Peptides against a protein of PDB entry 2YKT. Designs and how they scored, part 70

Target 1, 231 residues: chain A of PDB entry 2YKT
Amino acid sequence: SRSEEMHRLTENVYKTIMEQFNPSLRNFIAMGKNYEKALAGVTYAAKGYFDALVKMGELASESQGSKELGDVLFQMAEVHRQIQNQLEEMLKSFHNELLTQLEQKVELDSRYLSAALKKYQTEQRSKGDALDKCQAELKKLRKKSQGSKNPQKYSDKELQYIDAISNKQGELENYVSDGYKTALTEERRRFCFLVEKQCAVAKNSAAYHSKGKELLAQKLPLWQQACADPS

## One batch from the design tools (peptide; aimed at target 1 F193)

Design b2_p30_6 (made by RFdiffusion4; failed a check: a stray cysteine)
Pose (drawn by RFdiffusion4):
Structure b2_p30_6 (pose): chain A 225 residues (1-144, 151-231), chain P 30 residues (1-30)
Amino acid sequence: SRSEEMHRLTENVYKTIMEQFNPSLRNFIAMGKNYEKALAGVTYAAKGYFDALVKMGELASESQGSKELGDVLFQMAEVHRQIQNQLEEMLKSFHNELLTQLEQKVELDSRYLSAALKKYQTEQRSKGDALDKCQAELKKLRKKPQKYSDKELQYIDAISNKQGELENYVSDGYKTALTEERRRFCFLVEKQCAVAKNSAAYHSKGKELLAQKLPLWQQACADPS
Amino acid sequence: TRTAFCDLVETAIEASLSFFDSLTDAITSF
């Protein structure tokens, strides 16, 4: 009986994956693509900015008394080229290693989940029908206490076997369904962890490049008196 | 001319630091 409760829970897990998780995953992929399109716009504009800044650096390089300020502006642009390319690295960890892999899995999952739920429903119904029939055959013999004919005992053994088989099938089906759900959340967490490691390398590179160059830049226009 | 370059360097330092922090926060939010 708790078996029937477990049978409904299992159908519910497959339904939750097909109707809630995968659609939300489709939406997450779409946001990720928009995010990358936007990140491309920023990397491009950062280029225009830093070239405009190098042009100022060229002007200061050709002047009397301001040449070193030309050098400072060159270095600022250079630091940004080094930071940017540690960012382009985190960016591809986004495209090839997250968006592409998610899209690949979610594409195959529709057929896989529709087939797995269906196979489970058919197998569970077939085992239930065979059990009910064996029990009906027994009730027929028993109708027309500590006594049992040879044939009644054979039905009792068969009912016991099929009931054990049905309960194990529902028990294992539920465990499998919860595992399918967890594997999908685990893969998502893993892809995010990978993009996060590259965000840490990007941010660490920026801190150290700036920690190196920033004091010299702040000194360039200090009072020499 | 030199004064204008000194002002430019200070402004560029502030804008670059603000940009870097804002981009890092936007990436962390995602």

Design b2_p30_6_s1 (made by RFdiffusion4, then SolubleMPNN; from b2_p30_6, 24 letters changed)
Fold by OpenDDE base, seed 3:
Structure b2_p30_6_s1 (fold): chain B 231 residues (1-231), chain A 30 residues (1-30)
Amino acid sequence: as target 1 above (231 residues)
Amino acid sequence: FKEELEKLLKETIEEFQKFLEELSASLEAF
């Protein structure tokens, strides 16, 4: 029946969220943690690299002919150190404010969806059973009427059951239809959330890289000129 | 230069933090 088909569709939406979306979101979180770890590794490795650059700056500062280049090398190292420190702080925020929260929320969502599905199933079944009962009673009544010498005696009761069946059928169909719309809305909301948030991530990432590029671009000509103008 | 860098980085972090807050709030709407 139409109601049965729509019921199956409704259940499938909930199942898709629970069995496909939420596990995929968990994987997304895991990949985010891996990405964070890799970036933290970059920050750590950068420390060693720029510490070595500072050492080169010290040597330049001790030389008679390259003292000014020492200051340039120190500045280069310090600027990059500051950038890396800020990146590290951003990663901490990324971990605490995004990844940890997502991990908590995906677990809560699984419980929520399970409860929502169970509630829907219980009510759907209740309405279905009530309909089936009325249909069964009508069938019994018709059988009794066919065996009776006075079938007209049952006509009013038959009409009452027909009306009750019609009303219960309509109620069931409406309930299942609303359930399906609700389920689809829940699914769509989750996807929309991901899209919107990833757009925001992209914007922030672009802004960060742009600002970093601008900052370095402002200093790069000065550092290059230091080689041309010995002092 | 240091002050300029710090300011720029601070602004960037604040923008990112705002995004994270919005993300967190959106997750509660599930």
Scores: peptide ipSAE 0.016, ipTM 0.320, DockQ to the pose 0.034
OpenDDE base, seeds 1, 2, 4, 5: peptide ipSAE 0.000, 0.014, 0.007, 0.000; ipTM 0.257, 0.290, 0.352, 0.177

Design b2_p30_6_s2 (made by RFdiffusion4, then SolubleMPNN; from b2_p30_6, 23 letters changed)
Fold by OpenDDE base, seed 1:
Structure b2_p30_6_s2 (fold): chain B 231 residues (1-231), chain A 30 residues (1-30)
Amino acid sequence: as target 1 above (231 residues)
Amino acid sequence: FKKELQELLKKTIEEFLKFQEELEKQLKAF
């Protein structure tokens, strides 16, 4: 029946979230942690590189003919330090606003979805059983009426069961339909949350890249001029 | 470049929000 098909679809949505989405989200979080670690590694490696650049700047400052280039090298290192600080802030946001929040949600979600599915299944079964009972009672009544010398005695009760079956069928169909809408809404909400959190990460990333571009664009002409003008 | 990047990001976010709204409308129509 249409109701049975819709019921199976509803259960499949919940199962897909629990068996596909949530495990995939856990994997996404794990990959995010790996990405964070790699970016932290970049920050560490960059520090070593620019510390070495500062040493080159110190040597230039000690030279007789390249003192001004020492200041340029120090400025280069400082600008990159500022860029790396922005990266670290982005990484903190990435960790605290995306990874941690997703971890908290995915852990709570497994229990929530299991309970929601169980509640739906219990109520769906209850309504189905009530419908089946009314259908069975109508069948018994009809058999009794066929064997009776006065079939009209059972006519009013037959109509009552027919009406009850119709109402219970409608209630079951509506409940299953609403259950399917609810399940789809739950699935959508999870994807929307992921999208929203990833948008926040994207904003932070854009701010990092923008700041880096701005700082370098401001200083680069000055650094280039220092090299072009051998005094 | 900063403005261009911010605009591109804004457009991308707006597209996702529109997609979300459309999906929500579809869910209400069921």
Scores: peptide ipSAE 0.006, ipTM 0.339, DockQ to the pose 0.021
OpenDDE base, seeds 2, 3, 4, 5: peptide ipSAE 0.000, 0.013, 0.017, 0.000; ipTM 0.265, 0.357, 0.399, 0.255; seeds 3, 4 fail the geometry check

Design b2_p30_6_s3 (made by RFdiffusion4, then SolubleMPNN; from b2_p30_6, 22 letters changed)
Fold by OpenDDE base, seed 2:
Structure b2_p30_6_s3 (fold): chain B 231 residues (1-231), chain A 30 residues (1-30)
Amino acid sequence: as target 1 above (231 residues)
Amino acid sequence: FREELQELLRRTIEEFLASLEQLSKDIEAF
């Protein structure tokens, strides 16, 4: 029946969230933590590299013919230091706004979804059983009517059961339909939450890259000129 | 329904990565 099909679809949505979405989200969080760790490693390695660049700048400043290039090398190191500091701030945001919040949500979700599915199943079964009972009683009544010398005696009661069956069928169909809409809304809410958090990360990342581009665009022409034309 | 949302996520990531790639090219053009 249409109600049975929609019931199956509803249960499948909950199963998909619990068995596919949530495990995939846990994996996404794990991959995010690995990415964060790697970027932290990059920041650490970059510090050593630019500290060494500063040392080269010191040597240039002490030279007889390359003194002005010392200042250029110091500026290069400083700009990259500022870019790395901005990266660290972006990583803090990545951790706090994405990873932590997703981890909290996925931990709470298993019990919530299990309870929601159980509630739906219990009520759906209750309505189904009530409908089946009315149908069974109508069938018993019709058997009695067929064996009776006065079938008209049961006509009013038959109409009452037919009406009750119609009403209960409608209630079951509406309940299952609403259940399916609710399940789809729960799935949508989870994807929307992920999209929203990823948009926040993207915004912070864009700000980081924009600042880096700005700093380099301001200084790079000066550094190139210093290499070509000593002053 | 879920496929549409997954596609939205995919597109968002791809658009962002494309933007970063363009930024990288702009820097190389300095």
Scores: peptide ipSAE 0.014, ipTM 0.351, DockQ to the pose 0.021
OpenDDE base, seeds 1, 3, 4, 5: peptide ipSAE 0.000, 0.008, 0.011, 0.000; ipTM 0.188, 0.292, 0.384, 0.160; seeds 3, 4 fail the geometry check

Design b2_p30_6_s4 (made by RFdiffusion4, then SolubleMPNN; from b2_p30_6, 22 letters changed)
Fold by OpenDDE base, seed 1:
Structure b2_p30_6_s4 (fold): chain B 231 residues (1-231), chain A 30 residues (1-30)
Amino acid sequence: as target 1 above (231 residues)
Amino acid sequence: MRKELEELLRQTIADFLAFLEQLEKDIAAF
């Protein structure tokens, strides 16, 4: 029946969240933590590289003929420092605005969804059982009517059961329909939450890239000129 | 920025609910 199909779809939405989405989200969080660790490692390695660049700048500053190039090398290291500071801010946001919040949500969600599904199933079954009972009573009534010398005495009661069955069928269909909308909304909310948190990360990532581009675009022509035209 | 995203999220959910409601009405009309 339509109600049975929609019931199955509703249960499948909850199961998809619990068995597919939430485990995938846990994996996403784990991969995010690995990515964060790797980026921290890159930052550490980059520090070593640019500290070595500063030493080259010091040597240039101590030279007789390359002093101006020492200043250029120091500027390159300083721009890197500013870019790294921006990366650290992005990483803080990545950790606090995405990973931590998703971890908190996914941990609480399994219990919530299990309870929500159980509540839905219990009420759906209750309404279904009530409908089945009315249908069974109508069948019993019809059997009594067929065996009676005066079947007309049962006609009004038969109509009452028919109306009750129709009403209970409608109530069941509406409940399952609302349940399906609710389940789909729950699923969408979780994806939207992920999108929202990823947007925050994207904004901070864009700020990191923009700041780096701005700083490098401002200084790069000057550094290139220093190489081409010694002062 | 967070408040803006939260508002966008709320609006997105509201739009989705409206969509589902309309879809149900459309199906019932057939």
Scores: peptide ipSAE 0.018, ipTM 0.403, DockQ to the pose 0.011
OpenDDE base, seeds 2, 3, 4, 5: peptide ipSAE 0.005, 0.012, 0.015, 0.006; ipTM 0.316, 0.326, 0.363, 0.325; seed 5 fails the geometry check

Design b2_p30_7 (made by RFdiffusion4)
Pose (drawn by RFdiffusion4):
Structure b2_p30_7 (pose): chain A 225 residues (1-144, 151-231), chain P 30 residues (1-30)
Amino acid sequence: SRSEEMHRLTENVYKTIMEQFNPSLRNFIAMGKNYEKALAGVTYAAKGYFDALVKMGELASESQGSKELGDVLFQMAEVHRQIQNQLEEMLKSFHNELLTQLEQKVELDSRYLSAALKKYQTEQRSKGDALDKCQAELKKLRKKPQKYSDKELQYIDAISNKQGELENYVSDGYKTALTEERRRFCFLVEKQCAVAKNSAAYHSKGKELLAQKLPLWQQACADPS
Amino acid sequence: AEFDTALAEFETAVAEFETAVAEFKAADAE
């Protein structure tokens, strides 16, 4: 009987994956694409900014008394080119390693999940029907205490076997369904961890490039007196 | 100092997530 409760829980897990998880994953993929389109806009504009900044650096390089300021502005643009390309690196860890792989899995999963739930429902119903029939045949013999005919005993053995088979099938089906759910959350967490490692490398690169150059830049217009 | 602390906490949290995923996978295999 708890078996029937478990049977409904299992159907519910497959339904939750197909109707809640995969659609939300489709939405997450869409947000990720928008995010990348936006990140491309920033990388591009950062280019225009830094070229405008190099133009100022060229002007200071050609003047009397401000040449070193020209060097500071060149170095600022250079630091940003080095930071940006550590960012472009985190960006491709986003496209090829997260968005593409998510799209690839979710595409195949619709057919896979519809087929797995269906196979489970058919196998569980077939085992239930065979058990009910064996039990009906036994009830017929028994109707027309510690006594059992040869045939009654054979039915009792068969019912015991089929009931054990049905309960194991439902028990294993539930464990499998929870595992399908967890594998999908694990893959999502793993793809996010990978993008996160590249975000750490990007932010670490920025910290050190600036920690190196920033004091010299702050000194460039200090009072020499 | 604050930035270095936040970066170390972030890297620790990512490592912790990877360890938990690995534990889940090992439990499911059993």

Design b2_p30_7_s1 (made by RFdiffusion4, then SolubleMPNN; from b2_p30_7, 20 letters changed)
Fold by OpenDDE base, seed 3:
Structure b2_p30_7_s1 (fold): chain B 231 residues (1-231), chain A 30 residues (1-30)
Amino acid sequence: as target 1 above (231 residues)
Amino acid sequence: SAFDEELKKFKEEVEKKLKEVEEIKKEDEE
């Protein structure tokens, strides 16, 4: 029936969130933590590289013919330091505004969804059982009426059961329909939260990239001319 | 923070939903 199909759909939405979305979100968080760790590792490794570049700049500054190149090398290292600082700020935001918040919510969500599904199932079953009972009683009444010498005495009661069945059927259908809408809303809310948090991360990432681009664009022409224009 | 408030509200929703389930169970047992 339509009601049964809608019921199955409703349960499937909750099950999909619990068994697919939430585990996938946990994996997403884990991959995010791994990504954060890798970027932190890059920062550390880069420090060693650019510290060595500074050393080369010091040697140039001590040379007779390459002093100006020392300043260039120092500037290259300094620009990198500034870019790296911006990356660290981005990573802090990535951790605090995305990963931590998602982790806190997903941990609580299992209990919420289990309760929500159980509530829906219990009420759906209760309404269904009540409907089935009325249908069974009507069937018994009709059987009794058919065997009676005076069937007319049961006519009013039959009408009452028919009306009750109709009302209970309508209530069940409405409940299941509303349940489905609610379940879809719960699913959408979770995706929307993820999207919104990822947008915040994207903005922070854009700021990082913009800062790097600006710094390099400002200095790169100067650095490119350094060898061609000896002082 | 805005998130802390959101998290608080979500915790309240969880608790409310759990209570609703317990109430339904009690009604079904009666």
Scores: peptide ipSAE 0.210, ipTM 0.776, DockQ to the pose 0.024
OpenDDE base, seeds 1, 2, 4, 5: peptide ipSAE 0.189, 0.118, 0.024, 0.051; ipTM 0.762, 0.720, 0.418, 0.678; seed 4 fails the geometry check

Design b2_p30_7_s2 (made by RFdiffusion4, then SolubleMPNN; from b2_p30_7, 18 letters changed)
Fold by OpenDDE base, seed 5:
Structure b2_p30_7_s2 (fold): chain B 231 residues (1-231), chain A 30 residues (1-30)
Amino acid sequence: as target 1 above (231 residues)
Amino acid sequence: SEFDAELAAFEAEVEAKLAEVERVRAEDAS
């Protein structure tokens, strides 16, 4: 029946969220934590590299013929330090605005969805059972009427059961239809939440890239000319 | 934070749904 098909679709939406979306989201969070750790490693490695660059700048500053190149090397290290600071800020946002929030939500969601599905299933079954009962009573009444010498005695009651069955069928269909819409809304809400949180991360990432580009674009012409200038 | 408020609201919704499931089960057992 249409109601049975819609019921199966509704259950499948909840199952898809619980068995596919949420596990995939947990994996996404885990991969995000790995990515964060790797970027933190980049930050640490970059510090060592640019500290070594500063040391080269110190040596140039101590020379008689390369003092100005010392300042250039210091500026190079400083600009990269500033870029790295922007990366650290982006990482903090990545952790706090995406990973932590997703992790907190996904932990609670399994319980929420289980309860929602059970509520839907219980009410759907209740309405279905009530319909089946009315259908069974109508069938019993019709059998009794067929065996009776006065079938007209049961005509009013038969009409009442027919009306009750029609009403209960309509209620069941509406409930299952609304249940399906609700389930789809729950699924969409989860994807929307992910998209919104990823947009926040993207904005912070854009700020990091913009700042880096700006700083390098400002200084790079100066650095490129440093070796051409007579000491 | 706005997120903390959203999380609290979500938790309250979970609790309400759990309570509803328990109520319906109690009615069916009776």
Scores: peptide ipSAE 0.012, ipTM 0.376, DockQ to the pose 0.024
OpenDDE base, seeds 1, 2, 3, 4: peptide ipSAE 0.010, 0.000, 0.000, 0.009; ipTM 0.357, 0.238, 0.227, 0.349

Design b2_p30_7_s3 (made by RFdiffusion4, then SolubleMPNN; from b2_p30_7, 22 letters changed)
Fold by OpenDDE base, seed 4:
Structure b2_p30_7_s3 (fold): chain B 231 residues (1-231), chain A 30 residues (1-30)
Amino acid sequence: as target 1 above (231 residues)
Amino acid sequence: SKEDEELAAKKKEIEEKLKEVEEIRKEDAA
């Protein structure tokens, strides 16, 4: 029946969230933590590289013929420091605004969804059983009427059961339809939350890239000219 | 089947309503 199929679809939405979405989200969080760690590693490695660049700048500053290039090398290291600071800010946001919040939600979600599904199933079954009972009673009444010398005696009761079946069928269909809408809303809410948090990360990432681009664009022409200028 | 088509139509209707609700939510958040 239409209601049975809609019921199956509703259950499948809940199952998909619990068995596919949530495990995949846990994996996503784990991969995010790995990515965070790698980016932190980049920051650490970059510090070593640019500290070494500063050392080269010191040597240039101590030379008689390359003093001005020392300042250029120091500026290169300083710009990188500012870019790395922006990366660290992005990483903090990545951790706090995405990973932590997703982790908190996914941990609580299994119990919530299980309870929601169980509640839906219980009420759906209750309404279904009530409908089945009315249908069974109508069938019994019709059998009794067919065997009677006065079938008109049962006409009013037959109409009452038909009306009751119609009402209960409508109630069941509405409940299952609303249940399906609710389930889809639950699924959509989870995807929307993920998208929104990822958008926040994207904005912070854009800020990191923008700051880096601006700083480098400002200084790069100066650095490129440094070797062309006679000392 | 005809029933499958009706179910598909109902699913589409629900999805459209969900989109509308989400748009309203976005507007309220702006």
Scores: peptide ipSAE 0.008, ipTM 0.322, DockQ to the pose 0.029
OpenDDE base, seeds 1, 2, 3, 5: peptide ipSAE 0.008, 0.000, 0.000, 0.000; ipTM 0.345, 0.309, 0.250, 0.266; seeds 2, 3, 5 fail the geometry check

Design b2_p30_7_s4 (made by RFdiffusion4, then SolubleMPNN; from b2_p30_7, 21 letters changed)
Fold by OpenDDE base, seed 4:
Structure b2_p30_7_s4 (fold): chain B 231 residues (1-231), chain A 30 residues (1-30)
Amino acid sequence: as target 1 above (231 residues)
Amino acid sequence: SAEDAELAAKKAAIEEKLKEVAEIREEDEK
């Protein structure tokens, strides 16, 4: 039946969130933490590299013929430091605004969804059972009427059961329909939350990339000309 | 008789409601 199908769909939405979405989200968070760790590692390794570059700049500054190139190398290291500071800010945001918040949400969600599904199932079953009971009683009444010498004596009661069945069927359909809409809304809310948090990360990442581009665009022409101007 | 007419009316009402229920069931089977 349409009602039964919609009921199945409703349950499947809740099950999909609990059994597919939430586990996948936990994995996503774990992968995010790994990514964060790797980026922190990159940051540390980069510091070592550019510290070594500073050392090369010091040597150039001590040379008789390459003093001006020392300043260029120092500038390269300084620009990197500024870019790295922006990366650190991005990483803080990535941790605090995405990973932590998603972790908090997914932890609370399992119990909430389980309770919501159980509540829906209980009420759906209650309405279904009431409908089934009325249908069964009508069937019994019709059997009695068919075997009776005076079938008309059951007409009023038959009408009452028909009305009750119609009303209860409508109630059940409406309840299941509303339940399905609610379930879909719950699912959408979770995806929207993820998208919104990813947007925040994307903004911070854009700021990092923009700062890097700006700083390098400003200095790179100067650095490229440094070797062409020996004196 | 008036009683027969009343019974006939009740029967007609029942038949109408049965039709409604049948339609609902048909929709549920789709």
Scores: peptide ipSAE 0.025, ipTM 0.303, DockQ to the pose 0.007
OpenDDE base, seeds 1, 2, 3, 5: peptide ipSAE 0.016, 0.012, 0.000, 0.000; ipTM 0.311, 0.318, 0.254, 0.169

Design b2_p30_8 (made by RFdiffusion4)
Pose (drawn by RFdiffusion4):
Structure b2_p30_8 (pose): chain A 225 residues (1-144, 151-231), chain P 30 residues (1-30)
Amino acid sequence: SRSEEMHRLTENVYKTIMEQFNPSLRNFIAMGKNYEKALAGVTYAAKGYFDALVKMGELASESQGSKELGDVLFQMAEVHRQIQNQLEEMLKSFHNELLTQLEQKVELDSRYLSAALKKYQTEQRSKGDALDKCQAELKKLRKKPQKYSDKELQYIDAISNKQGELENYVSDGYKTALTEERRRFCFLVEKQCAVAKNSAAYHSKGKELLAQKLPLWQQACADPS
Amino acid sequence: ELLEEAQAHVDEAETLIEELEEQITELKEE
């Protein structure tokens, strides 16, 4: 009887994956694509900014008394080129290693989940029907206490076997369904962890490039008196 | 101030990585 409760829980897990998880995953993929389109806009505009900044650096390089300021502006643009490309690295860890792999899995999962739930429902119903029929045959013999004919005993053995088979099937089906759900959350967490490692390398690169160059830049227009 | 902000982003990124590794370990142990 708890078996029937477990049977409904299992159907509910497959339904939750097909109707809640995968659609939300489709939405997450869409947001990720918008995010990358937007990140591309920033990388492009950062280019225009830094070229405009190099133009100022060229002007200061050709002047009397401001040449070193020209060098400072060149170095600012150069630091940004090095930071940006550590960002473009985190960006491709986003496209090839997260968005693409998610789209590939979710594409195949619709057929896989519809087929797995269906196979489970058919197998569980077939075992339930065979058990009910064996029990009906036994009830017929028994109707027309510590005594049992040879045939009654054979039915009792068969009912015991099929009941054990049905309960194991529902028990294993539930464990499998919870595992399918966890594998999908685990893959998502893993793809996010990978993009996160590259975000750490990007931010670490920025900290050190700036920690190196920033004091010299702050000194360039200090009072020499 | 700029270097403090840069350091804060490094610390946030390292904390996020640790949280995600812990979540992966919990999911694999289940």

Design b2_p30_8_s2 (made by RFdiffusion4, then SolubleMPNN; from b2_p30_8, 14 letters changed)
Fold by OpenDDE base, seed 1:
Structure b2_p30_8_s2 (fold): chain B 231 residues (1-231), chain A 30 residues (1-30)
Amino acid sequence: as target 1 above (231 residues)
Amino acid sequence: SLLAELQAKVDAAKEEIEKLEKEIEELKAL
């Protein structure tokens, strides 16, 4: 029936969130942590590289003919330091605004969704049982009426059960329909939360890239001329 | 009887729903 199909769809939404979305989200968080760790590793490796660059700058500064190039090399290392600071800020936000929050949400969500689904299932079944009861009562009444010498005695009760069945059927259909809408809303809410958190990460990432671009755009022309314009 | 069983199920469901509602609200508050 339409209601049964809608019920199945509703259950499938919850099950999809619980069995597909949430595990995938946990994996996403894990991959995010790996990404963060890798970037931290890059930071460490880069520090060694640019510390070595500073050493080259020191040597230039100590030279007789390349002193000005020492300043250039120091500036290159300093720009890196500033870019790195921006990266660290981005990573902090990435951890705190995305990973931690998602982890907290997904941990509790299994219990929440389980309860929500169970509530829906229990209430749906209960409404179904109530409907079945009314149908059974009507059948019983009809059998009694057929065996009676005065069938008209049961006519009012028959009408009452017919009305009750109709009403309960409508209520069940509405409940299942609303349940489906609610389930879809729950699913959408979770995706929206992910999107919103990822947007925050994107903004922070943009700031990181913008700062790097700005710093390099400012200095790179000067560095490029350093060898052409010896002082 | 079938009717008695169905009524018992409905009654039991009511109690279970109340418990689940409480749990849901508690979880929403976290």
Scores: peptide ipSAE 0.257, ipTM 0.859, DockQ to the pose 0.010
OpenDDE base, seeds 2, 3, 4, 5: peptide ipSAE 0.252, 0.249, 0.250, 0.233; ipTM 0.856, 0.855, 0.855, 0.849

